# Peptides against a protein of PDB entry 7BDX: the designs that were tried, part 20

Target 1, 212 residues: chain A of PDB entry 7BDX
Amino acid sequence: EMGAAACTLLWGVSSSEEVVKAILGGDKALKFFSITGQTMESFVKSLDGDVQELDSDESQFVFALAGIVTNVAAIACGREFLVNSSRVLLDTILQLLGDLKPGQCTKLKVLMLMSLYNVSINLKGLKYISESPGFIPLLWWLLSDPDAEVCLHVLRLVQSVVLEPEVFSKSASEFRSSLPLQRILAMSKSRNPRLQTAAQELLEDLRTLEHN

## One batch from the design tools (peptide; made by RFdiffusion4, then SolubleMPNN)

Design b1_p9_3_s1 (from b1_p9_3, 6 letters changed)
Fold by OpenDDE base, seed 4:
Structure b1_p9_3_s1 (fold): chain B 212 residues (1-212), chain C 212 residues (1-212), chain A 9 residues (1-9)
Amino acid sequence: as target 1 above (212 residues)
Amino acid sequence: as target 1 above (212 residues)
Amino acid sequence: MAQELREGM
């Protein structure tokens, strides 16, 4: 309980850029983010058997950890730290997103996807995650999620790839051959306005790339 | 391990006034400080048997908790919160300082004493802690500690009482009758310059009160 | 320019 409470407070204050700088300016940041990945992995591995209640202290703790990673990745120096010094954490997030089934741990997926999207704002971060083995299949796997918010953040991450020519060119063939176009078209008709907009924008971006 | 790491980061960032305001502005502050007291108490109760290595994750966790309380108490709004909404935590700190033997858990005592000193900067906080049963005997018990830093922070807390006439007058008889004058005089000759100065200042303040 | 996503409590 106490660990989850402390981590939740740390998550809340990490919304501040100055707090992120303070976290990263200390000598404990590397250790913290190393253990973060391990803790998140241990949690996900524990799910295969017991439907851990979403309101457990363990779940709340992992949500707070994922939230901290997201907020760190929301800042330029935080992205630099993650991409330069905590690549294993990024690898872990990618792995965990692959290990979770559609509809499983929706809130955690959202936070992890937000963190990856934030990392993708930097070209170096986008290059790193997009060059990860199985990245494109992972995107399509995640896009099969029944949750609109998961799908929204997947579409945003896909858009980050599509809008970066240097990155997109490396995977363009695989991307075009495996693109779940019918799924994205269905999302462009969603009643969720955010999902609808994101799907429409991606479809427009894809059309522009076909004509060039 | 992860809880201790998160709590340590929270301690580090709590040195900022804005972070303290953010912690206290959330709906989780009450729960956090409630559990903090319980966690610290559980740790101290566990010491009666095993010499827990000072470098344990548990020790580090409790140090971080005590550090957070200290940093919260260092700010006016934080003192107000502790005195108005987390009195049980203050009671717990006073109890734990009494339960620990001279030379036991020096670092924890220092942090707890710093928190009480910070609380004592407000008249309301000083009134609350000084009206706690056994407060004066507790000060003298703590002043018997072989550690100069523990003694320094005890002397500062004693000075806070002595410098507040409304508070001092209520306990002046007990204070005068039980004052470990020889111990304070010995500290005024300490090789530790901070302890020496604090003891000298307190002796000067006490002399001024005898002549008035 | 992509806008960063922040998540509060």
Scores: peptide ipSAE 0.148, ipTM 0.860, DockQ to the pose 0.081
Fold by OpenDDE base, seed 3:
Structure b1_p9_3_s1 (fold): chain B 212 residues (1-212), chain C 212 residues (1-212), chain A 9 residues (1-9)
Amino acid sequence: as target 1 above (212 residues)
Amino acid sequence: as target 1 above (212 residues)
Amino acid sequence: MAQELREGM
């Protein structure tokens, strides 16, 4: 319980850029982010077969951890820190996104996707995550999720890849051959306006790339 | 482990007044401080007879919690919050200071004393803690500690009482009758310059009060 | 410009 309360407060204050800088300027940041991935992994492994009490202290604890990572990644120095000094955490997030079933642990999945999107704003971060083994299949796996917010953040990650020629060129063949076009087209007709817009923009970006 | 890491980061950033205001401006602060006292109490109760591994995750966790309380109490709005909305925590700190033996858990004792000193800067806070049952005996119990830093912070609390006529007048009889004058005189000759100064100042303050 | 995502409590 106390851990969840502390992490929740830390999550709240991590919305400030100055707080993120203060966290990263200390000698305790490395330890914190090192064990964060392990904690998240242990939680996800505990979900096998059990009905997740989403309001449990453990769930709230892990959500707060994922929220902290997201807020750190929302700042340039935070992205640099994660990609340079916390790669194991990024690898863990990618793994956990693969381990979670469609519709399973949606809130955590959204937070992890938001963190990866923020990392993808930096070219170095985008390169790192996109070079992860099975990254393209992972995106399509995640895009099969019934949740509109999960799918929205997947589309944003896909857009980050598509709009960066240096990254897209490396995976363009696999991307084109495996693209779930029918799924994206269906999303472009979604009742969720954010999902609809993201899908439409991605379809426009893809059309532009086919003509060049 | 993760709790200790999170609390350590939260402690570090709580040195900022703006971070303290952000913590207290949220709806999670009450829960955090409510369970903080319980966590500290559980830790102190676990110390009975066992050699404290001071470097344990649990110890570090509790030290970080006490540090957070100290940093919150260092700010006017934090003092107001503690005295208005977290009185149970203050009562717990007073209790735990009584439960710990001389020389036992010195670091935690110092942090708790620092928090109470910060609370004592506010007249409302000083009134609240000084009206606690057995407050004067507690001060003398704590002043029997062999640690110079513990004794220093006790002397500062005593000074806060002595320098506030509205508070001192209520306990002046008990204070004068039980004052460990020989102990304070011994501290005024300490090799620790901070302790020496604090003891000398308190002796001067007491002499001034006897002549009035 | 890619807009950064922040998640509050």
Scores: peptide ipSAE 0.145, ipTM 0.861, DockQ to the pose 0.078
Fold by OpenDDE base, seed 1:
Structure b1_p9_3_s1 (fold): chain B 212 residues (1-212), chain C 212 residues (1-212), chain A 9 residues (1-9)
Amino acid sequence: as target 1 above (212 residues)
Amino acid sequence: as target 1 above (212 residues)
Amino acid sequence: MAQELREGM
């Protein structure tokens, strides 16, 4: 309980760039983000056995951790920190996104995907995550999720790959051979306007790449 | 471990006034400070049985909690919040200061005393804590501590009482009858310059009150 | 330009 409350407050204040700088400027940041990955991993592993109530203190704690990582990744120095000093955390997030089933822990998936998207804003971050083993299959696995918000953030991350020629060129063959085009086309007709727009924009970007 | 790490980061960033405002501006502050008191109380109660290593994660967690309260109390709106909405936490801190033996948990005592001192900067806060049952005996109990830093913060809190006529007048009889003058005189000869100065200033303030 | 996503609480 107390840990979850403290972490929730830390999440709330981490929306400030100056707070993110303060978190990262201390000597405790490395330890915190190392333990963050371990805690998230332990939580996801526990889901296979105990029906942890999604509204549990543990769930709230893990959501706050993922929220903090998202807000850190939203700042340039935070992205630099994550990509230079907390790669294990990024690897853990990628692993957990693969371990979660479609429809499982939707809110956590959204937060983790937001974190990865923010990291992908930097070329170095995008390179790192896109070169992760099984990254493209992971994107398609996540795109099979029934949740529109999960799919939205997957499409945004796919767009980050497609819009960066240096990254896209390395994975272009695998990308083209495995692209779930029918699924993306279906999303472009979604009643969710955000998902519809993201799918449409991605389809436009893909068309532009086929003509070049 | 994770809770202690999160709380330690929250402590670090709470040194900023804007962060304190952000903590208090949310709907989670009341719950956080309620649980804070309970957590600190549970920790102190556990000391009578298990030799908790002072360097334990639990100790670090409680230190961070006390540090957060101190930093909140250092800001005007934070003092107002504590005195208006978190009186139970102040009562708990006063109780815990009484429950701890001389030389026991010195670092925690210092943090709790700093919190009370910061609260005492506001007349409303000073009134509240000074009207607590056994407050004057508590000050003398704490002044018997062998630690110079504990005694320093006790003397500062005593000075806050002495310098406020409205507060001092209510307790003047008890204060005069129980004042450990010889102990304060001994502290005015301390090799610790901070303790020496605080004791000397208090003795000067007391002399001024005797002539008025 | 990619806009950073922030999630407050």
Scores: peptide ipSAE 0.142, ipTM 0.861, DockQ to the pose 0.080
Fold by OpenDDE base, seed 2:
Structure b1_p9_3_s1 (fold): chain B 212 residues (1-212), chain C 212 residues (1-212), chain A 9 residues (1-9)
Amino acid sequence: as target 1 above (212 residues)
Amino acid sequence: as target 1 above (212 residues)
Amino acid sequence: MAQELREGM
């Protein structure tokens, strides 16, 4: 209980850029983010089936950890820190996103995807993530999720790849050969306006790339 | 391990006034400080004898909690919050300071005493603490500690009482009848310059009160 | 420009 409460408060205050700088300016940051990856991995490995007790201390704790990573990645110096000093955490997040089934741990998936999207804002971060083994298959696996918020954040990450020629050119063949176009087209007709917009924008970006 | 790391980071960033305001501005503050008191109490009750493993996760966690309380109490709105909304925590800190033996958990005592001193900066906080049952005996119990840092922070708290006529007048009879004058005189000759100065200042303040 | 996603809580 107390650990989850403390971590939740840290998550809340980490929405401030100055707090992120304070976290990263200390000698404890490396250890904290190393243990974060391990803790998240242990949680996902402990999940027996699709039923997650959302209100458990452990769930709250892991959500707060993922939220902290997201808020760190939302800051330029935080992205630099993650890509330079905490690559194992990024690898762990990618692995955990692959290990979770469609519909499983939706809130955690959303937070982890938000963190990866934030990292993808930097070219160095985008390169690192997109060059990770199995990245393209992972995107399509995640896009099969029944949850609109998960799919939304996957589409945003796909868009980050598509909009960067230096990255997209390296994966273009695999991307084109495996693109779940029918799924994305279905999302462009979603009743969820955010998902609809994101799918439509991605389809427009893809059309632009085919004409060039 | 992870809980202690998160709490330690929260402690570090709570040195900022804006972070304290952010913590207190949320709906989670009350719950956090309620559990803080319980957690600190459980730790002190679990101590079997004088040997504390200073490097344990639990010790680090409790130190961080006490540090957060200290940093909250260092801010005007934090003092108001503690005195208005978290009196049980103040009562717990007073109780725990009494339950610990001289020489036991020195670092924790120092942090708790620093928090009480910060609360004593406000007249309302000073009144609340000084009117607590057994407060004067507690001060003398703590002043018997062999540690100079513990004694220093006790002397500062005593000085806060002595310097406030509205508070001192209520306890003056008990204070004068139980004052460990020989102990304070010995501290005024300490090799520790901070302790020496604090004891000397208190003796000067007491002399001034006897002539009025 | 990609806008950073912040999650307060």
Scores: peptide ipSAE 0.149, ipTM 0.858, DockQ to the pose 0.080; fails the geometry check

Design b1_p9_3_s2 (from b1_p9_3, 7 letters changed)
Fold by OpenDDE base, seed 3:
Structure b1_p9_3_s2 (fold): chain B 212 residues (1-212), chain C 212 residues (1-212), chain A 9 residues (1-9)
Amino acid sequence: as target 1 above (212 residues)
Amino acid sequence: as target 1 above (212 residues)
Amino acid sequence: MAQELLEGM
């Protein structure tokens, strides 16, 4: 309980760039983000099937941790820190996204995907996560999720890859051969306007790349 | 472990007035400070005799919580919040200071006394804590501590009472009859310069009040 | 332009 409450407050104040800088400027940042990955992993491993107690202290704790990572990644120095000094945490987030089933831990998936998207704003971060083993299959696995918000953040992350020639060129063959085009086309007709827009933009970006 | 790490970071960033305002401006502040008191109480109740594992995650966790309370109380809006909305936490701190033996949990005592001193800067806060049952006996109990830093913060808190006529007048009879004058005189000769100065100033303040 | 995503409480 107390840990969840403390993490929730830390999450709330981490929306400030100055707070993120203060967290990272301290001698405890490395330890905190190391244990964060381990804690998130332990939580996901403790899940039995598709059932999640969303209102539990444990769930709130892990959501707050994922929220902190997201807010840290929203700042340039935070992205640099994560990619340079907390790679194991990024690897853990990628692994956990693969371990979760469609419809399982939707809120946690969203937070983790938002953190990866923020990391992808930095070319070094985008290179790092896109070069992770199984990255392209992972994107398609996540795109099979029934949740529109999960799919939205997957499409944004895919778009970050597609819009960066240095990254896209390395995976272009695998990307083109495995692209769930029918799924993306279906999303471009979604009643969710954010998902619809993201899918349309990605389809336009992909068409532009086929003509080049 | 993770809770201690999160609290330690939250403690570090709570040195900022803007972070304190952000913590208090959220809807989770009340819950956090309520659970803080309960957690500190549970820790003190779990102590067997005078032995404390200072390097334990649990100790670090409780120290961070007490540090957060201290930093919140260092800000005007934080003092107002504690006195208006977290009185149970203040009552808990007063109780725990009474439950701890001389030489036991010195670091925690120091942090709790620093928080009470900060609260005492506000007349409303000073009135509240000084009107707590057994407050004067508690001050003398704490002044029997062998630790110079504990005694220093007790003397500062006593000085806050003595320098406020509206507060001192209510307890002046009990104060004068129970004052450990010989102990304070001994502290005025301490090799610790901070303790020596605080004891000298308090003795001067007391002499001024006897002539009025 | 990539826009950072903040997640509040």
Scores: peptide ipSAE 0.166, ipTM 0.855, DockQ to the pose 0.079
Fold by OpenDDE base, seed 5:
Structure b1_p9_3_s2 (fold): chain B 212 residues (1-212), chain C 212 residues (1-212), chain A 9 residues (1-9)
Amino acid sequence: as target 1 above (212 residues)
Amino acid sequence: as target 1 above (212 residues)
Amino acid sequence: MAQELLEGM
């Protein structure tokens, strides 16, 4: 209980850039983010079936950890730290996103995807995650999720790849050959306006790349 | 492990006034400080004898909690919050300081005493703690500690009482009758310059009160 | 410009 409460408060205050700088300026940041990955991994491995106690102390603790990573990645120095010093955590997040079934741990998936999106804002971060083994298959695995928020954040991450010619050129062949176009087209007709817009924009960006 | 790491980071960032305001501005502050008291109490009750694993995750966790309380109490709005909304925590800290033997949990005692000292900076806080049952006997119990830092913070808390006429007048009879004068005089000759100075100043303040 | 995503509690 107390660990979850402390971690939740840390998540709340990590919305500040100055707090992120303070976290990173301390001697304990490396250890914290190392254990974060291990804790998230242990939680996902302990999930028996599709039944999630969303309101459990354990779930809240892991949500707070993922929230902290997201907020750290929202700051330039935080992204630099994660990509330079916490690569194992990024690898763990990618792995866990692959381990989770569609519809499983939706809130955690969203937070992890938000963290990866934030990392993708800088070229070094985007290169690192996009060059991860199985990255493109992982995107399509996640895009099969029934949850609109999961799909939205997947589309944003796909867009980050598509908008960077240096990154997209490396994966363009695999991307084009495996693109779940029918799924993205279906999302462009979603009743969820955010998902609809994101899917439409991605389809427009893809059309632009086919004509060049 | 992870709980202690998160709590340690929260302690580190709580040195900022803005972070303290952010902690208190959230909907989870009350729960956090309630569980803090329970956690500290459980830890002290679990101590078998005088053997402390100072470097254990559990000890580090409790030190971080006490550090957070200290840093919150260092800010005006934090003191107001503790005295208005977290009185049970203050009562718990006072109780735990009484439960610990001289030389036992020295670092935790120092942190708890620092928190009480910070609370004593405002009149409402000082009134609250000084009107606690057994407060004066507790001060003398703690002043019997062999640790110079414990004794230093006890002397500072005693000084906070002595410097407030409205508070001192209520306890003056008990204070004068039970004052461990020989112990304070011994501290005024300490090789520790901080302890020496604090004891000298208190003796001077007490002399001034005897002549008025 | 990509906008960073903050997640509150």
Scores: peptide ipSAE 0.167, ipTM 0.854, DockQ to the pose 0.079
Fold by OpenDDE base, seed 1:
Structure b1_p9_3_s2 (fold): chain B 212 residues (1-212), chain C 212 residues (1-212), chain A 9 residues (1-9)
Amino acid sequence: as target 1 above (212 residues)
Amino acid sequence: as target 1 above (212 residues)
Amino acid sequence: MAQELLEGM
């Protein structure tokens, strides 16, 4: 309980750039983010057994951790820190996104995807995550999720790849050969306006790239 | 481990007034400070058995909690919050300071005394803590501590009482009858310059009050 | 321009 409460408060205040700078400026940041990855991994591994109540203290704790990572990744110096000093955490997030089944831990998936999207804002971050083994298959696995918010954030991450020529050129062959076009087309007709827009924009960007 | 790391980061960032405002502006602050008191109490109760290593994760967690309370109490709105909404935490801190033996948990005592000193900056806070049953005996109990930093912060808290006529007048009889004058005089000759100065200033303030 | 995503409590 107390740990979850403290972590939740840290999550809330991490929405400030100055707080993110303060978190990163301390000597304890590296250890914190290392343990963060381990904690998230342990939580996901615990889900194979008992249906952990989504409202459990442990769930709230892990959500707060993922929220902190998201908010750190929203800041330029935070992205630089993650890509330079906490690559293991990024690898862990990618792994956990692969380990989670469609419809499983939707809220956590959304937070992790938001963090990866924020990391992808920097070319260095985008390169790092896109060069991860199985990144393209992972995106398509995640797009199979029934949750519209999961799919929305996957589409945003796909768009970050597509809009960066240097990254897209490396993966273009695999991307084109495995693209779940029918799924994205279905999303472009979604009743969820955010998902609909993201899918439409991605389809437009892809069409533009085919004509160049 | 993870909880202690998160709480330690929260402690570090709580040195900012804006962070304290953000902590207090959330709907979760009340619950956090309630659980803080319980956690600190549970920790102190656990010390009667095994010598908990001072460097344990649990110790670091409790130090971070006490540090957060100190930093919140350093801000005017934080003091107002503690006195209005978290009186149980203040009562718990006073209780724990009484429960701890001389030389026991020195670092925690210092942090708790710093928090009470910060609360005492406001007349409302000073009134609240000084009106606590056994407050004067508690001050003298704490002044029996062999640690110079503990004694320093006790003397500062005593000075806050002495320099506030409305509060001092209520306790003046008990204060004068039980004052460990010999102990304070010994502290005024301390090799610790901070303790020496605090004891000298208090003795001067007391002399001034006797002549008025 | 990519817009950063913040997630509150």
Scores: peptide ipSAE 0.173, ipTM 0.855, DockQ to the pose 0.080
Fold by OpenDDE base, seed 2:
Structure b1_p9_3_s2 (fold): chain B 212 residues (1-212), chain C 212 residues (1-212), chain A 9 residues (1-9)
Amino acid sequence: as target 1 above (212 residues)
Amino acid sequence: as target 1 above (212 residues)
Amino acid sequence: MAQELLEGM
């Protein structure tokens, strides 16, 4: 209980840029983010395939950790730190997103996808995550999720790849050959207005790239 | 390990007034400080009388909790919160300081005494802690500690009582009858310059009160 | 321009 409460407070205050700078300016940041990855991995490995998000101290603790990573990645110096000094954590997040089944740990998936999207704002971060083994198959695996918020954040990450010519050119052949076009078209007709808009924008961006 | 790392980061960033305000402005502060008291109490109760400060994750976690309380008490709104909404935590700190033997958990004692000293900066806080049952005997118990830093922070808390006429007048008879004058005189000759100065200043303040 | 995502409590 106490660990979850402390980590939740740290998550809340990490919404401040100055707090993120203070965390990263200390000598404890490297160790903290290393243990973060291990803790998240341990949690996901402890999940039985059919167990939904436990309303437990452990789940709240891991949500707070994922929230801290997201808020760190929302800041320029935080993205630089993650890409330069915490690549193992990025690799862990990519792995854990692959290990989770559709509909499993939805809130955690959303937070991890938000963190990867924030990392993708930097060209160096986008290159690193997009060049990871199995990245494109992972995007399509995640897009099969029944949850609209998971799918929304996947589409945003796909858009980050599509909008960067230097990154997209390296994966364009695999991307075009495996694109779940029918799934994205179905999302463009979603009752969720955020998902609908994101799917429409991505379809427009893809059409623009085929004519160039 | 992860809980101690998260709580240590929260301790570090709590040195900022804006972070303290953010913690207290949320709906989670009450629960956090309630569990803090319980966690500190559980730790102290788990100590065997002869076991020195364990270099453990648990000890680091409790040090970080005590550090957070200290940093909260260093801010005006934090003192108000502790005195108005977290009196149980103040009672717990007073109790735990009484439960610890001389030389036991020195760093924790220092942090707890620093938090009580910070609370004593407010007249309402000073009244609350000084009117607690056994407060004066507790001060003398703590002043018997062989550690110079413990004794220094006890002398500072004694000085806060002596310098406030409204508080001192209520306890003056008990204070004068039980004052460990020989111990304070010995501290005024300490090789530790901070302890030496604090003991000299307190002796001067006490002499001034006897002539008025 | 990509907007950063913050997640509060």
Scores: peptide ipSAE 0.170, ipTM 0.853, DockQ to the pose 0.059

